# Ledger of designs, part 147: peptides against a protein of PDB entry 6IDX

Target 1, 380 residues: chain A of PDB entry 6IDX
Amino acid sequence: KELAKLSADVTFATEFINMDGIIVLTRLVESGTKLLSHYSEMLAFTLTAFLELMDHGIVSWDMVSITFIKQIAGYVSQPMVDVSILQRSLAILESMVLNSQSLYQKIAEEITVGQLISHLQVSNQEIQTYAIALINALFLKAPEDKRQDMANAFAQKHLRSIILNHVIRGNRPIKTEMAHQLYVLQVLTFNLLEERMMTKMDPNDQAQRDIIFELRRIAFDAESDPSNAPGSGTEKRKAMYTKDYKMLGFTNHINPAMDFTQTPPGMLALDNMLYLAKVHQDTYIRIVLENSSREDKHECPFGRSAIELTKMLCEILQVGELPNEGRNDYHPMFFTHDRAFEELFGICIQLLNKTWKEMRATAEDFNKVMQVVREQITRA

## One batch from the design tools (peptide; made by RFdiffusion4, then SolubleMPNN)

Design b2_p17_6_s4 (from b2_p17_6, 11 letters changed)
Fold by OpenDDE base, seed 5:
Structure b2_p17_6_s4 (fold): chain B 380 residues (1-380), chain A 17 residues (1-17)
Amino acid sequence: as target 1 above (380 residues)
Amino acid sequence: SMKVVIQPVKLKGTTDL
């Protein structure tokens, strides 16, 4: 107990480490010997002292044995462990993962996200916080191949539903530490969009051009009897499609694929448009047709708006950025839906269209509308 | 180098033991 308190002092820590004191603490954990009176209390203080000593950065985290890692992971994997031991074990594993890629590899073999999810189903918010912190550490340090697997585990309705029901909708106020971990988890999840955000459309890729054609089809042909496609010659068809791409509000009416060559938002804007068109078809058709039938210069250019809105959402959500210390702003909506980014886009594109009408905007007002929409999104 | 500063969750509970 006294050692655990004194270990927070850097002068004491330096002297104690110079006396090989930290090696003694690691050996106490490694021994696993439950024969001592007050074993749980002693172990909790040992783990506290170990963590406080390591937090001074005097000793490399790589000094720990595989036996130590297995003992700590064992305390996290066991259903009936003292709360004080569990909290410290989660914190130690987090610190190990964050400070050493070699320890990350070893820990990722000993612990699963599924085991950590069980620690979210408790009433203790500190345990929940440490469990999310360790999930975040594992996600952050995962190599690109494993990061997608963790993303899929997060996309599993289970983790999100547990966080939503046991943390966000819990009967307890969310503490700053938990809010920070929810923010971190959100940022790490949005970083999966970075690839698509930075992917340029190839204007020569026929498969990508067929998606743009599908957007046109959904907007203009979905109510049209396929029998009434006028047998217009190839030139009339090309001129017709150029008109349709103008009505869709693309900047390049001749080759809309050129609008997706800018990164950010690259292909992510096309993904959002296609999601809206398929999942919220009535909303999509309404937005497009309402603007396509106007000749009053107050038409909202949907294609341009969708691209710039996607870019704006990436900027607001800091897609591709690493989580910052001291931030605790998270959006509960991202824990409610599998395709939460695309759903946010679908809400925001409707807000944009509404704001455009209310402002009586023209194409010259585009940047002003986008600024007003940014302020509305960031205040919500 | 963007320093990922995820602070380890400070063991606030050292005072309650």
Scores: peptide ipSAE 0.025, ipTM 0.638, DockQ to the pose 0.041
Fold by OpenDDE base, seed 3:
Structure b2_p17_6_s4 (fold): chain B 380 residues (1-380), chain A 17 residues (1-17)
Amino acid sequence: as target 1 above (380 residues)
Amino acid sequence: SMKVVIQPVKLKGTTDL
């Protein structure tokens, strides 16, 4: 107990480390010897002293043995461990993952996200916080190829459901430390959108052009009598599509693919439009047709609006930026749905379309509408 | 290059053990 308290002092820590004191603490953990009276209490203070000593950054985390890692991982993966040992073991593993890529690899072999999810199903918010912190550390340090797999896994869908039900909807106020870990998890989840946000459309890619054509089909062919199958030549058909792309509100209604060559938001805007058109088809058709039937210059250009809204949402959510220390602004709605960004887009595009009508906006007012919508989103 | 300083969750002080 005294050692754990004194280990927070940098002067004491420096002298104790110079006496190889930290090596003695690691060997106590490695021994696994449960034969001592008050073993659990002694171990909890040993782990506290070890963590406080390592927090000074005097000793490299790479000094720890594989036996030490396996013992700490064992305290997290085994059922019926003392809460005080579990908490410190989660914190040590988080610090190991954050400070060493070699320790990350070893820990990722010993612990599954599924085992960490079990520690979220408890009433102790501190255990929940350290479990999310370790998940965040593992997610941050995962190779890019593994990161997308982790995000798509059943474990991640289950993680969001467990966080929603046992943390956010829990009977206890969310502490600042938990709010920070929820913010971190949110930012790391949205950073998976960066690739699509920075992907330019290739105007020559037929598969990408077929998505734009599918947006036209969903908006206009669903109401078209099957008798107007245009048996008229390829040029008249192209001229009809140019009119349809103008009604969809693309800036380049001759070649809509050019609107998706700007990064950000690149292909992410097209993904959002396609999601809206397929998942919220009635909302999509209503927004497009309500503006396409207007001849009064008060039409809201859907295509342009969807691109600039996607870019604005990426800026608000800081997509491609790493989590900042001291931030704790998490949005509970992002834990309610797997496609939370696309659902947010679907809400915000309706808000934009409403705000455009209320302002009686024209194409010249576009930037003013976007500014008002930004203020509405950032105040919500 | 913003250093990713994710501070590990600090154990609130050893006094309440």
Scores: peptide ipSAE 0.039, ipTM 0.642, DockQ to the pose 0.041
Fold by OpenDDE base, seed 1:
Structure b2_p17_6_s4 (fold): chain B 380 residues (1-380), chain A 17 residues (1-17)
Amino acid sequence: as target 1 above (380 residues)
Amino acid sequence: SMKVVIQPVKLKGTTDL
């Protein structure tokens, strides 16, 4: 107990480390010997002293043995561990992952996100906070390939559901520390959109062009059998599609693929449009047809609006930015659905369309409408 | 380069043991 308290002092820490004191603490953990009376209390103080000593940055985290890592990971993965040991073990693993890529690799082999989810299904908000902090650390330090695999895993869908039900909708106020970890998790989740946000459309890729054609089909051919394969479209058919792409509100209504060559938002805007068209088809068709039937200069250009809105949402959500210290702002809606970004887009595009009508906007007012919509989104 | 320091959740002080 006194050692753990004194270990917070840099002068004591320096002397104790110079006396190989940290090596003694690591060996106590490595031994795993439960034979002592009060082993749990002794271990909890040992882990506290170890963490406080390491927080001074005098010793590299890479000094820890594989045996030490396995013992700490064992305290997190084993059922029925003492809460005091579990808290300290989660904090040590978080610090290991954050401070060493070599330790991240070893920890990622010993612990699964599924094991950490079990620590969210408790009434103790401190345990929940440390478990999310370790998940965030693992997610931050994961290679890009592994981050995508983690995102696609059933574990992440389950994680969002558990966070929503046991943390956000819990009977207790969310503390600042938990709010920060929820913010971090949100930022790291939105950073998975960065690849699509930075992917340029290839105007020569037929598969990507077929997505734009599908947007046109859903909007205008909803009653027409899909049997009209895009055969060698006569000039009259090409001219018809140019009119349809103009009614869809693309800037380049001759070749809408050109509107998706700018990054950000690149292909992410097309993904959002396709999601809206397939999942919220009635809403999509309504928005497009309400604007395409206008003979007045007050049509809202859906295609242009969808692209600029996707870009705006990426800016508001800080997609591709790393999570900042001291921020605690998180959106509960991002834990309600697997496709929460696309659902947010679907809400915001309706808001944009409404705001455009209320302002009686023209194409010249476009930037002014977008500014008003930005203020509405950031105040909600 | 903003060093994203995820602040490790500080253990509440040694007094709560």
Scores: peptide ipSAE 0.025, ipTM 0.618, DockQ to the pose 0.040
Fold by OpenDDE base, seed 2:
Structure b2_p17_6_s4 (fold): chain B 380 residues (1-380), chain A 17 residues (1-17)
Amino acid sequence: as target 1 above (380 residues)
Amino acid sequence: SMKVVIQPVKLKGTTDL
């Protein structure tokens, strides 16, 4: 107990480390022997002293043995462990993962995200916080191949449902530390969109052009009886599509593929538009037709708006950025749906279309509308 | 070096055991 308290002092820590004190603490953990009276209390203070000593950054985390890692991972994987030992073991594993890629590899072999999910189902918010912190550390330090597998595991309805039901909708106020870990998890999840955000459309790729054609088909051909497409030559069809792409609000209505060559938001904007058109078809058709039927200069250009909104959402969500210290702004919505970014886009594009009408905007007011919409999204 | 921007969760209240 006194050792754990004194280990927070840098002067004591320096002297104790110089006396090989950390090596003694690691050997106590490695021994695993329950032979002493009050073993659980002694172990909890040993783990506290170890963590506080290591937090001074005087000793490298790479000094720990594989036996030590297995003992700590063993305390996390056991179904019935002392809460005090579990908390300290989660914090030690987090620090190991964050400070050493070699320790990350060893820990990722000994523990699974599935084992950490069990620690989210408890009523103790501190255990939940340490479990999410360790998940975030593992996600941050994962190589790209394993990061996608972890992301797919986060995309599993189970982890999101557990976080939503046991953490976010818990009967307790969320502490700042938990809010920060939820923010970090959100940022790391949105960073998976970076690849699509930075992918340029190839205007010569037929498969990518077929997606733009599908947006046109859903907006305009779903209501048109297929009987009245006269076999008019290829040039009349091309001129017809140019009109349709203008009504869709593309900047380059002759070749809409050119609007997706700018990164950010690249292909991610097209993915959002296609998701809206397929999953929320009535909303998509309503937005497009309501603006395409206007003879006044107050049409909201859907294609341009969708691209600039996708870019704005990426900026607001900090897609491709590392999580910042001291931030705790997380959105519960991102834990409610599998395609939460595309659903957010679908809400925000309706907000944009509404705001455009309320402002009686023209194409010259586009940037002013986008600024107002940004303020609305960031205050919600 | 990826600057670890995530601070480890500090154990609060270790004295109240």
Scores: peptide ipSAE 0.020, ipTM 0.593, DockQ to the pose 0.044

Design b2_p17_7_s1 (from b2_p17_7 with S1M V9I R15K T16L)
Fold by OpenDDE base, seed 5:
Structure b2_p17_7_s1 (fold): chain B 380 residues (1-380), chain A 17 residues (1-17)
Amino acid sequence: as target 1 above (380 residues)
Amino acid sequence: MLPPPEPLIPLPEPKLP
């Protein structure tokens, strides 16, 4: 107990480490010896002293043995562990994962996200915080292949549901530390969009061009009476499609694929447009047709708006950026939907279309509308 | 003259139907 207090002092820590004191603490954990009176209390203080000593950065985390890792992981995976031991064990594992890629690999073999989800179902917000922190650490340090697997797993849907029900909708105020971990989880989840955000459309890829054609089809062919047989001439069809792509509000209405060659937002904007068109078809058709039927120069260019809104959302959400230690702003919506980014896009594109109408905007006002919409999104 | 932006309407919680 006294050691755990003194270990917070850097002078004491330096002297104690120089006396191989940290090695003694690690060996106490490694021994696993439940034979001592007050073992749980002693172990809790040992783990506290170990954390406080390691937090000084004097000793590398790579010094820890595989036996130590297994003992700590064992305390987290066991259903009936002292809360004080569990909390410190979660914090140790987090620090190990964050500070060493070698330790990450070993810990990722010993513990699953599913085991950590059980620690979110408790009333102790500190345990919940450290459990999310460890999940975040594992997600941050995961190789790209494993990171996508972690995000797509049933475990992530379950994780979001558990966080929503036991943390966000909990009967207790969310502390700053928990809010930070929810922010981190949100950022790490949206960083999975970075690949698509940085993917340029290939204007020669027929499959990608067919998606743009599908956007046209959904907007204009769903209501077209089959009696308007497209006149047999290839030129008449090309002229019709060019008109339709202009009505969709693409900047390059001759070759809309060119609008998706700029990164960011690249293909992510096309993904959002397709999602809106498929999942919220009535909303999509309404937005497109309301603007395409206008001749008053107050048309909201949907295609351009969707691209620039996608870029704006990526900037607001800091897609591709590492989590900032000073931030604690998270959006509950991201825990309610599997496709939260695309749903946010669907809400924001409606807001943009509304704001455009209210402002009586023209194409010259585009940047002003986008600035107003940015302020509306960031203050909501 | 563009009318001044009206005050921030909080994003309505998406009432899922």
Scores: peptide ipSAE 0.006, ipTM 0.442, DockQ to the pose 0.010
Fold by OpenDDE base, seed 2:
Structure b2_p17_7_s1 (fold): chain B 380 residues (1-380), chain A 17 residues (1-17)
Amino acid sequence: as target 1 above (380 residues)
Amino acid sequence: MLPPPEPLIPLPEPKLP
């Protein structure tokens, strides 16, 4: 107990480390649970002293043995462990994952996200915070091949539902530390969009062109009288599609594929548009047709707006950036829906269309509308 | 003169059914 308290002092820590004190603490943990079962308090103080000593950065985390890692992982995986031991064990594992890629690999073999999810179902917010912090550390340090598997595990309705029901909708105010971990989890989840955000459309890829054609089909073929028999020459059909792509509000209405060659937002904008058109078809058709029928120069260009909005959302959500310390702004919506980014896009594109109408905007006002919409989204 | 933007109507919490 006194050792744990004194270990926070850098002068004491330096002298204790110089006497191989950390090695003694690690050996106490390595000696196993049966000897320490009568000394749960002693173990909790040992783990506290170990954390405080290691937090000074004097000793490398790579000094720890595989036996030590297995003991700490054992305290996290066993049911009915003392709360204080569990908290310190989660914090030790987090620090190991963050500070050593070699330790990450060993820990990722010993612990599953499913085991960490069980610690989210408890009423103790500190345990929940340390469990999310360890999940975030594992996600952050995962190699690219494993990151998608973890993403799929996070995209599992189960983890999101548990966070939503036991953390966000809990009967307790969310502390700053928990809010930060929820922010980190959100940022790491949105960083999975970076690939699509940085993917340029190939104007020669027929499959990608067929998606743009599908957007046109959903918007206009439902209203097209069957009287346009398939016998109108290829040139008349091309001219018709150019008109449709102009009504869709693409900047390049001759070849809309060119609008998706700019990164960011690249193909992510097309994914959002297609999601809106398929999942929220009535909303999509309404937005397109309300603007396609206007002769007053107050038409909101959907295609251009969707691209610039996708880019703006990526900037607001800091897609491709590392989580910042001290931020705690998380959106509960991201825990309620499987396709939360695309749903956010669907809400924000309606807000943009409304704001455009209210401002009585023209194409010259586009950047002013986007600035107002940015301020609207960032204050909500 | 563009009228001042009306107060941000908080996005209605999507009443998920």
Scores: peptide ipSAE 0.007, ipTM 0.447, DockQ to the pose 0.010
Fold by OpenDDE base, seed 3:
Structure b2_p17_7_s1 (fold): chain B 380 residues (1-380), chain A 17 residues (1-17)
Amino acid sequence: as target 1 above (380 residues)
Amino acid sequence: MLPPPEPLIPLPEPKLP
């Protein structure tokens, strides 16, 4: 107990470390000798002192043995009654994962996300916070292939459901520390969109062009009587499509593929538009047709708006950035939807369309509308 | 935290000049 308290002092820590004190603490954990009187209390203070000493950054985390890692992982992977040991064990594993890629690999072999999810099903918000913190650390340090697998796994849907039901909808206010870990999880998950955000459309890729054509089809052919015979020459068909792409509000209405060559938001904007068109088809058609029927120059250019909104959402959500330690702003929608970014886009594009009408905007007011929409999104 | 759009408090219409 005194050692754990004194270990927070850098002068004491330096002297104790110089006396191989950390090695003694690690050996106490490695021994696993439950035969000592007050073993649980002694272990809790040992783990506290170990963590406080290591937090000074004087000793490398790579000094720990595989036996030590297995003992700490064992305290997290097995049902324990001692909350204090569990909390310290989660914190130690988090620090190990964050500070050493070698330790991450060893820990990822000993612990599953499923085991960590079990610690979210408790009423103790501190245990929940440490469990999410370790999940976030594992997610941050995972190789790209494993990060994508972690995000797509049934485990993530289950994780979101458990967080929603046991944390967000819990009977207790969300503390700052938990709000930060929820923010971190959000940022790390949205960072998986970075590849799509930085992917330029190839204007010559037929499959990508077919997506743009599908957007046109959904907007304009869903109501068109099939009686317009396919026999109008290729030129009339091209001229028709140019009109349709103008009504869709693309900047390059001759070749809309060029609008997706800018990164960010690249192909991610097209993914959002396609998601809206397929999942929220009525909303998509309504937005497009309402603006396409306007002759008063107050039409909201959907295609341009969708691209710039996608870029704005990437900036607001910090896509491609590391989580900021000072932030705790998370969106509950992230935990209610599997496709939370695309759903957020679908809400924000309706907001943009509404704001455009309320402002009686023209194409010259586009940047002013986007500024107002940004302020609305960031204040909400 | 974005609730579903509660009526966005209309920012006072920037009086377009």
Scores: peptide ipSAE 0.007, ipTM 0.439, DockQ to the pose 0.009
Fold by OpenDDE base, seed 4:
Structure b2_p17_7_s1 (fold): chain B 380 residues (1-380), chain A 17 residues (1-17)
Amino acid sequence: as target 1 above (380 residues)
Amino acid sequence: MLPPPEPLIPLPEPKLP
């Protein structure tokens, strides 16, 4: 207990480390010896002293043994661990993951996100915070393949549901530390969009072109019996499609694929458009038909608007950026929807379309409308 | 010469739901 308190002092820590004090603490954990009266209290103080000593950055985290890691991971994975031991074990694992890629690999073999989610179902907000912090650390330090595995829709949905029900909708005010971890989780999850944001459309990829064609089909052919595809020659169909792509508000109405070659937002804009068209079909059709029926130059170019809005949302959400220390702003919508970015896009594209109409905007006013929409989104 | 676009009226903030 006294050692744990003194270990917060850098001068004491330096001297204690020079006396091989950390090695003694690690061996106490490694021994796993439950033979002592008050073992749990002694262990909790040992883990506290260890963490405080390591937080000075004097000793590399790589000094810890695999036996130590297994003991700490064991305290997190076992259901009947003392709350104080669990809290310190979560913090130690977080620090290990953050400070050492070699320790990350070992820890990722010993614990699962599913085990950590169980620690969110408790009333103790400190345990919840450290559990999310460890999830965030694992997610941050995961190689891309493992990051995608952790992003598995089921695990993420369950995590979001548990956070929503046990943290956000909890009867307790969210502390700054928890709000920061929720922010970090949001940033790390939106960073999974970076690949799609930076993926250029290949104008020669037929499968990608078929998505653009599907957007046209949903907008204009939704009520047309497939039997009435006019047997008009290839040129008439090409002219029709060029008209349809103009009505969809693509900048390149001859080859809309060219609008998705710029990164950001690349293919992510097309993903958002397709999501809107499939999941919110009535909203999509309404926006497109309202645009296509205007002869007054006040048409809101949906395709261009969707691309620039996707880019704007990526900028606002800082997609591809690391989470900043001291930020605690998180969007509750992120925890309510499986496809939160696409749903946010669906809300914001309606806002953009409304704003365009109310401003009586023309194509020349596009940047002004986008600026107004940015201000509306960032103040909400 | 098209008349200069009328000054875009800032919309009242839609409360996002």
Scores: peptide ipSAE 0.007, ipTM 0.450, DockQ to the pose 0.008

